# Ledger of designs, part 199: peptides against a protein of PDB entry 4ASU

Target 1, 270 residues: chain A of PDB entry 4ASU
Amino acid sequence: ATLKDITRRLKSIKNIQKITKSMKMVAAAKYARAERELKPARVYGVGSLALYEKADIKTPEDKKKHLIIGVSSDRGLCGAIHSSVAKQMKSEAANLAAAGKEVKIIGVGDKIRSILHRTHSDQFLVTFKEVGRRPPTFGDASVIALELLNSGYEFDEGSIIFNRFRSVISYKTEEKPIFSLDTISSAESMSIYDDIDADVLRNYQEYSLANIIYYSLKESTTSEQSARMTAMDNASKNASEMIDKLTLTFNRTRQAVITKELIEIISGAA
Target 2, 83 residues: chain B of PDB entry 4ASU
Amino acid sequence: FTFASPTQVFFNSANVRQVDVPTQTGAFGILAAHVPTLQVLRPGLVVVHAEDGTTSKYFVSSGSVTVNADSSVQLLAEEAVTL

## One batch from the design tools (peptide; made by RFdiffusion4, then SolubleMPNN)

Design b2_p21_3_s1 (from b2_p21_3, 13 letters changed)
Fold by OpenDDE base, seed 4:
Structure b2_p21_3_s1 (fold): chain B 270 residues (1-270), chain C 83 residues (1-83), chain A 21 residues (1-21)
Amino acid sequence: as target 1 above (270 residues)
Amino acid sequence: as target 2 above (83 residues)
Amino acid sequence: SMAEKNAEFQALLASLPVPLP
């Protein structure tokens, strides 16, 4: 490689390092906020799931329509965040198909679509875009919930798949159940609850869906920002190492060029 | 007893004497060993009566309340503020 | 925008010569 080539490469890598460092800082700030906002969101979301856990809602086996909601974002450069969700979605879809269920997919975030759309295009109902630029709000979750409910797909049971935040260095892809109004209303385990007005139950379910989506978004966001921070840190370190290597190569090459030029001058082989 | 909004937690698995909640079907008091029920909140006042006799008041918007068979209660408001 | 930065970053990554083994 010529000195010019090495110099160009050095400049390029240095620029990358600057970008990755900047992105790391941005991710760190977003992570810190996301983590703070996750604390109440988790209590809220787990509270919403409490009914399903305590009532042990089960979908009859004859009910075949299953909805998979994958939660991630539009934004890349966050390690395995999107691929982890997609992998779990694929696994779940395959398992459900093997069980003779009809599977439809909703992607929250464009990255889910990017990964799965080609192979699962016939199963996709809708993809929600513009996810991840701003912290998710309950309003955002409500919009998603409403659009889902208005999609016209009458699912019996569903799975919401998202990355649960564990720590700054760890997340886990998890699945939580969602149930249709009909499934909840017909569940035997619901018999312990007093006679619930159908309208009340409908509204309750709408809130539950929004709550769970909100929770999943908050978990996903926190996980994503943490993963991005780590990814950008790693990229910055890798760039640093490459800069060091190239700098050494540059210096050696420069010396060789100078030496060659000097020899040519001295030898008169000009 | 858990009482939270998306952005704030007021009670997390706390023991309380009574919680008065505004529901679409009317306000009711949740006491110990209340029968399991699901309700939807209407905008109004939530009053939490602590075991020590203290009373806290909150204004809530929409949301849900769940009373489970194990006497656990989840009060989840879209918006809530301490009064 | 972060999107622009990401795009630039991806473009830059794509332009990087394959790490010498």
Scores: peptide ipSAE 0.020, ipTM 0.836, DockQ to the pose 0.011; fails the geometry check
Fold by OpenDDE base, seed 3:
Structure b2_p21_3_s1 (fold): chain B 270 residues (1-270), chain C 83 residues (1-83), chain A 21 residues (1-21)
Amino acid sequence: as target 1 above (270 residues)
Amino acid sequence: as target 2 above (83 residues)
Amino acid sequence: SMAEKNAEFQALLASLPVPLP
């Protein structure tokens, strides 16, 4: 490589390092906020899931319509955040298909669509874009819930797949159940809940869906920002190492060029 | 007893004496060992009666309340403020 | 903006012969 080539590469990597450092700081700030906002959201979301856990709602085997909601974002540069969700979605879809179930998919965030579109395009109902620029709100979750409920797809059961935040260095892709109104109303375990008006139950399910979506968004966001911070830190370190290597190469190449020029001068061949 | 909004936790697995909630079908008091039920909140006053006799008041918007067979209660309001 | 930084970052990465792991 010429000195010019090395210099160009050095400049590019230095610019990358500057960008990755800046992105790390931005991700760190977003992570700190997301982690704070996750605390109440987790209590809220886990509270919403308590019914399903305690009631042990089962979907009849003859029911074949299944919905998969994958929760991610539009934003890249966050390690395996998107691919982990997509992998779990693919696995779940394959398992359900093998069991003779009909599977439809909702993607929250454009990255899910980007990964799954080629193989699962016919299964997508809708993809929600513009996810991840701002912290998710309950309003955002409500919009997603309403759109799902109004999609016309009469699913029997579903799953929401998202990255649960564990720590600044750890997340886990998890699945939580979603049930249709009909599935809940017909569940034997729900018989202990007396005098539930059909309208009340419908409204309850709407809130439940919004609640779980909100929870998943908050977990996903926190996981994503943490992963991005780590990814940007790693990228910055890698850039630093590459700068050091290229600098050494530059110095060696420069010495070689100088030596060659000196030899040419001394030999009179110039 | 868990009482939370998306942004704030008021009670997390706490023991309380009674919770009065405004529901679409009417206001009702949740006592210990209340029958399992699902209700939807209407905008109104929530009153939490603690075991020590203290009473806390909250204004809530819409949401849900779940009373489970194990006497656990989840009050989940879209918005809630302390009064 | 973060979006602009991301776009710039991606463009720079694409321009490099060896992608940063």
Scores: peptide ipSAE 0.019, ipTM 0.839, DockQ to the pose 0.012
Fold by OpenDDE base, seed 2:
Structure b2_p21_3_s1 (fold): chain B 270 residues (1-270), chain C 83 residues (1-83), chain A 21 residues (1-21)
Amino acid sequence: as target 1 above (270 residues)
Amino acid sequence: as target 2 above (83 residues)
Amino acid sequence: SMAEKNAEFQALLASLPVPLP
């Protein structure tokens, strides 16, 4: 490579490093906010799941309609955040299909669709876009919940798949159950909850769904921002290493050029 | 007893004497060993009576309340403020 | 002359790209 080529590459990599450092700082700020907002959201979300855990709601085996909700975002450059969710969605869909279940998919965030569209296009009900630019709100979750409930797909049970935040360097893809109104109302374990008005139960289920979606969005967002921060840090380090390597190559090449020119001057061969 | 909104936690697995909640079917008090029930909140006043006799008041917009067989209670409000 | 060659060499060195930091 000529000195000019090396210089051009160095300039390019230095620019990339500046971009990745800037992106790291942006991700860090978003992460810090997301982590703060996750604390109450987790209590709220775990509280919303308490009924399903305590009542041990089971779907009869003869019920075949299953909904998978994958929670992610539209934004890339966050490591395996999207692929992890998609992988678990694929696994769950395959397992359910093998069990003779009908599977439909909802993607929260465009990245889920981007990964699964070719293989699962017929199973997609809807994809929610414009996820990840702003922190998710309860209003956003409510919109998703409402659209799901109004989709016309009468699922019996479902799974919401998202990345749960563990630490700044760790997340875990998890699954939480979703139940239809009919499944909840018909569950034997719900018999202890006496005198529940059908309208109350419907409204309760709507809140429950919105609550779980909100929780999943908050977990996903925190995990994503943390992963992006790490990815940008790694990219910045890799760029630094490449800059060092190219700088050494530049210096060696420069010395070789100088030596060659000196020899040409001394030998009179110009 | 857990009482939270999406943005704030007021009580997390706390022991309380009584919680008065405004529901769509009417206001009711949740006492110890209340029968399991599911309710939806209407806008109104939540009153938490602590074991030490202190009373805390909150205004809630909407949400849900769950009373489980194990006497655990989840009060989940969309919006809530301390009064 | 050797002096001219040295001058040319110095000029050439001065024209080479500065090492990147």
Scores: peptide ipSAE 0.014, ipTM 0.805, DockQ to the pose 0.004; fails the geometry check
Fold by OpenDDE base, seed 1:
Structure b2_p21_3_s1 (fold): chain B 270 residues (1-270), chain C 83 residues (1-83), chain A 21 residues (1-21)
Amino acid sequence: as target 1 above (270 residues)
Amino acid sequence: as target 2 above (83 residues)
Amino acid sequence: SMAEKNAEFQALLASLPVPLP
């Protein structure tokens, strides 16, 4: 490579490094906010799931309709965040299909659709776009819940798949159950709950769905921002190493050019 | 007893004497060993009676309240403010 | 001449790209 070629490459990599450093800082700021907002959201979301854990709601085996909700975003450059969710969705869909279940999919965020469209397009009910530009609100979750409930798809049970935040360097793709009103109403374990009106139960279920969606969005957002921060940090480090390597090559090449010119001057062979 | 909104936690697994909640079916008091129930909140006043005799008041919007067989209670409001 | 060669050498050194900071 000529000195000019090396210089051009150095300039390009330095520009990339500047961009990745800037993106790291933006991701760090968003992560800090997301982590703060996740604390109450987790208490709220886990609280909403307490009924299902304590009541041990089971879906009858003869029920066949299963809904999978995958939660991610529209935004890239965050490592394996989207692929992890998609991978688990694929696995779950395959297992359910093998068990003779009907599977439908909802994607929260365009990246899920982008990954699964080729293989699972017929199973998609809806994809929610414009996810990840702003922090998710309870209002956003309510809109998603309402759309699901009004979709006309009468699922028996379902799963919401999302990345749970563990630490700044760790997330885990997890699944939480969602149940239809009919499944809850027919559960034997619900008999211990006294004087529940059908309208009350319906409204309760609507809130429950909105609550779990909100929780999943907050977990997903925090995980995504942390992963993006890490990805941008790694990219910046890789760029730095490449700059160092190219700088050494540049210096060696420069010395070789100087040496060659000196020999030509001394020998008079110019 | 857990009382939270999406953005704020007021009580997290706390022991309380009584919680008065506004529900669509009417306001009722949740005492120790209350029978399991599910209710939805209407806008109104929540009063928490602590074991030490202190009382705190909150205004809540919509939401849910769950009383479980193990006497755990989850009060989840869409919006809540301290009064 | 040696002087001309030296001047050319100095000019060449001055024309070489400096390491990017």
Scores: peptide ipSAE 0.000, ipTM 0.800, DockQ to the pose 0.004

Design b2_p21_3_s2 (from b2_p21_3, 9 letters changed)
Fold by OpenDDE base, seed 1:
Structure b2_p21_3_s2 (fold): chain B 270 residues (1-270), chain C 83 residues (1-83), chain A 21 residues (1-21)
Amino acid sequence: as target 1 above (270 residues)
Amino acid sequence: as target 2 above (83 residues)
Amino acid sequence: SMEEKMEEFRELLASLPVPVP
């Protein structure tokens, strides 16, 4: 490579490093906010799941309709955030299909669709776009919940798949159950609950779904911002290392050129 | 007893004497060993009676309340404010 | 390899929003 080529590469990498550093700072700010907002959201969301855990709601084996909701975002440059969710969705879909279940998919965030569209296009009910630009609100979750309930797809049970935040350097893709109104109302374990009006139960289920979706969005957002911060930090470090290597190469090449020129002068070769 | 909104936690696994909640079927008090039930909240007043006799008041919009067999209670409001 | 790293960075750059000058 000529000195000019090396110089051009150096300039390019330095520019990349500036961009990745800037993105790291932005991600860090968003992460700090997301982590703060996740604290109450987690209490709220875990509270909403308490019934399902305590009642041990089971779906009859003869019921075949299963819904998978994948929660992610529209934004890239966040490591394995999207691929992790998609991978688990694929695995779950395959397992359910092998068990003779009908599987439909909802994607929260455009990245899920981008990954799964080629292989699972026929299974998609809907994809929600414009996720990740702003922090998710309970209103957003309510819209998603309502759309699901009004989709006309009568599922018996479902799974919501999202990245749960563990720490600034760790997340885990997890699954939580979703049950239809019919499944809840018919569950034997629900018999211990006092006479519940059908209308009350329906409304309760609507809130429950919205609550779970909201919780998953908050976990996902926090995980994503953390992962993006880490990815940008790694990119910046890699750029730094490459700059150092190229600088050494430049110096060596320059020395070689000078030496060659000196030899030509000394030898009388023009 | 857990009482939270999406943005704020008021009680997290706390022991309380009584919680009065506004539901669509009417206001009722949740005491220790209340029978399991599910209810939906209507806009109104929540009153939490602590074991030490302290009373706290809240206004809630909508949401749900769950009383479980183990006497745990989850009060989840879309919006809630301290009064 | 340095070449692989360069390709990764190119891909990263392509995915980054171009700062509007």
Scores: peptide ipSAE 0.019, ipTM 0.825, DockQ to the pose 0.011; fails the geometry check
Fold by OpenDDE base, seed 5:
Structure b2_p21_3_s2 (fold): chain B 270 residues (1-270), chain C 83 residues (1-83), chain A 21 residues (1-21)
Amino acid sequence: as target 1 above (270 residues)
Amino acid sequence: as target 2 above (83 residues)
Amino acid sequence: SMEEKMEEFRELLASLPVPVP
């Protein structure tokens, strides 16, 4: 490689390092906010799921329609955040298909669609785009919930798949159940809940869906920002190492060129 | 007893004496060992009676309330403000 | 795009001769 080539590469890598450092700082700021907002969101979301856990709602085996909601975002450069969700979605879809279930998919965030489009395009009901630019709000979750309920797909049960935040260095892809109004209303375990009007139950279910979606978005966002920080830090370190290596190569090459020039001068061959 | 909004937690698995909630069918009081029920909140006043006799008041917009068989209660409001 | 730059970076990394120890 010529000195010129090495110099060009050095310049390119230095620029990339600047970008990755900047992105790390941005991700750090977003992470700090997301973590703060996740605390109440987790209590809220877990509270919403308490009914399903306590009532032990079961879907009859003869029910065939299953909905998978994958929660991610539109933005890349966050390690395995998107691929982990997609992997779990694929696994769940395959297991359900093997069990004779019909599977439809909703993607929250464009990255889910980008990963699954080739293999699962026919199973997608809708993909929500423009996710991840701003922190998710309850309003956003409500819109998603409403669109789901109005999709015309009468699922019996479903799964929402998202990355749960554990720590700044750890997340786990998790699955939580969602149930249709019909499944909840017909569940034997719900018989203990007295005086539930059908309209009340419908409204309750709408809130439940919005609540779990909101919770999943907050977990996903926090996990994503944390993962992005790590990814950008790693990229910055890798760039630094490369800069050091190329700098050494540059110096060696420069010395070789100088030596050659000196020899040419001394030998009279110039 | 858990009482939270998407942005704030007021009670997290706390023991309380009574919670008065505004529902679409009317206001009702949740006592210890209340029968399991599901309700939707209407805008109104939530009153929490603590075991020590203290009372706290909140205004809520909309949401849900769940009373489970194990006497656990989840009050989830879209918006809530301490009064 | 940043993604394009990252891909370029990955390609560059892959093309760099690993210093033979």
Scores: peptide ipSAE 0.024, ipTM 0.834, DockQ to the pose 0.009; fails the geometry check
Fold by OpenDDE base, seed 3:
Structure b2_p21_3_s2 (fold): chain B 270 residues (1-270), chain C 83 residues (1-83), chain A 21 residues (1-21)
Amino acid sequence: as target 1 above (270 residues)
Amino acid sequence: as target 2 above (83 residues)
Amino acid sequence: SMEEKMEEFRELLASLPVPVP
C-alpha cells in the first residue's frame, strides 16, 4: 500500500471513530433517560401482569389460535437486540405449529418484519413502524393495543416477546402471556372473582393489554439503548486499534520509501 | 398494595388498611379481606388509609384496580396526582 | 435525514475490517 493509500484509510477510520463516539454519547443520553423512565414503568407493568400469574389462567387445549407479539424497534446498530427477539419468535412459532396451533405474528418495530418477512410473511398480521425515534409513551402503547384488538384476529392466547433490561451490559429476551377476553372470561380460575360485568372485564382487558405493551416497550427501549451504547463503544475501540496499526504501517512504509530514495540517489540510477 | 401510573409509583407492595377507589360502578372501599374483584377506574378521588392511621389523597383519571385472592391489590391509573 | 445518516454509517461500519479476535 502506498503512503497515500494508508493516509486515506487513516482519515476514513478516524472519521468513523468520530461518528461512533458521537453515537455512543447519544445512546448514553437516551439510555439514561430510558432507565429512569423504566423504573416506574416496571412497577406499573409487573402490576398489570399480577392477575395472570395469580389467576393461573389456562387456555384449553382445543383452542388453537395463538398470537405472538415481538417487540423491538426500527433502529439498527444495537447488537443482537432484534435478532434475539426474532430468534425466540421463530422458536415459539415452530413449537406452537408442531403442537397443531395456528400462529399469527405482530411485529412492533420494522426490524422484526425485516428479519422474519421471508420465512413468516404469511403469519404476519401487522407491523408497527416508527418505533424507537422517540421514547415510547402510554399513548403509543394504547394505540398498539387498540389496533391489535381491532385486527379481527380472534386469538385464544398469545405471547409478547421483548428484551428485558438487566444491566447496562445485559438484557434477556422474555416472554409474557396475553389472553383474549373469551379466554379470561371462561377460565375456571376466574370463578373466584366476584361477578364481573362483561363490559368491565372488556375495559379491564384493554387496559391490561396496553399496560403490558407499554411495559415491554420500556424494557425494550432501555435494553436497546444500552446495547447500542456498548456496540458503539466497541466500534470506537476497534477503530482505535486499527488506527494504531495503520500508523505503524505508515511509519514503516515511510521509512522504506526514504531508504529507497536514498539508494537511488547514491546509486545514480536516477 | 401497589399504586402506580406509567410514570410514577405511589405505593409498591405496601401494607395499607384501606383504599377507597372510584369505579365506573361506583366508589368502593378495599379492605384487607376484600373479595377478589376487577374494576375499572373512573376519574375521581383515591384515598389510601395507612396502617398508622394516616390518609393520602390522590386524583386519578382512568385505569384498573385488581383485588386478588391473596389480598394483593394493584391500582393502576393512567394518570394520577397527589392532592 | 437521520435515517440516511444511519444508513451511511452502517455502510461505513460494514466496510471496516472487524478485527478477528
Scores: peptide ipSAE 0.020, ipTM 0.841, DockQ to the pose 0.012
Fold by OpenDDE base, seed 2:
Structure b2_p21_3_s2 (fold): chain B 270 residues (1-270), chain C 83 residues (1-83), chain A 21 residues (1-21)
Amino acid sequence: as target 1 above (270 residues)
Amino acid sequence: as target 2 above (83 residues)
Amino acid sequence: SMEEKMEEFRELLASLPVPVP
């Protein structure tokens, strides 16, 4: 490589490093906020799931319609955040199909669709875009919940798949159940709950769905920002290493050029 | 007893004597060993009676309340403020 | 490995917008 080539590469990598450092800082700020907001959201969301865990709601085997909701975002450069969710979605979809279930998919965030479109396009009901630029709100979750409920797809059972935040360096893709109103209302385990009005139960389920979606969004966001921060840090470090290597190469090449020129001068060749 | 909004936790797995909640079907008090039920909150006053005799009041906008067979209670409000 | 990191970095670089000088 010529000195010119090396210089060009150095400049390019230095610029990239500046970008990755900046992105790291942005991700760090967003992570800090997300982590703070996740604390109450987790209590809230886990609370919403308590019924399903305690009631041990089972879907009858004859019920075939299953909904998979994958939760991520539109934004890349966050490691395996999106691919992890997509991978689990694929696995779940395959398992359900093998069990004779009808599977439909909802993607929260465009990245899910981007990954799954070719293989699962026919199974997608809807993809929610513009996710990840701002922190998710309960309002956002409510909108998603309402759109889902009004989609016309009458699922029996569902799964919401998202990345649960563990630490700044760790997340885990999780699955939580979603049940239709009909499934809940017909569940034998629900018989212990006293005189539940159908309208009340419907409203309850709407809140439940919104709550779970909100929770999943908060977990996902925190995981994503943390992962992005790490990814950008790694990228910055890698860039630094590359800069060092190229700088050494530049210096060596420069020395060689100088030496060659000196030899030519001394030899009278130039 | 767990009482939370999406943005704030008021009680987390706490033991309380009684919780009064405003529901769409009417306000009711949740006591120890209350029968399992599901309710939806209407805008109104939540009153938490602690075991130590203290009473806390909250205004909630909407949400849900679950009373489980194991006496666990989840009060989940969309919006809630301390009074 | 360093090689894996480098490959990951290359992929990242390819996905990043070209920095404006």
Scores: peptide ipSAE 0.023, ipTM 0.825, DockQ to the pose 0.011

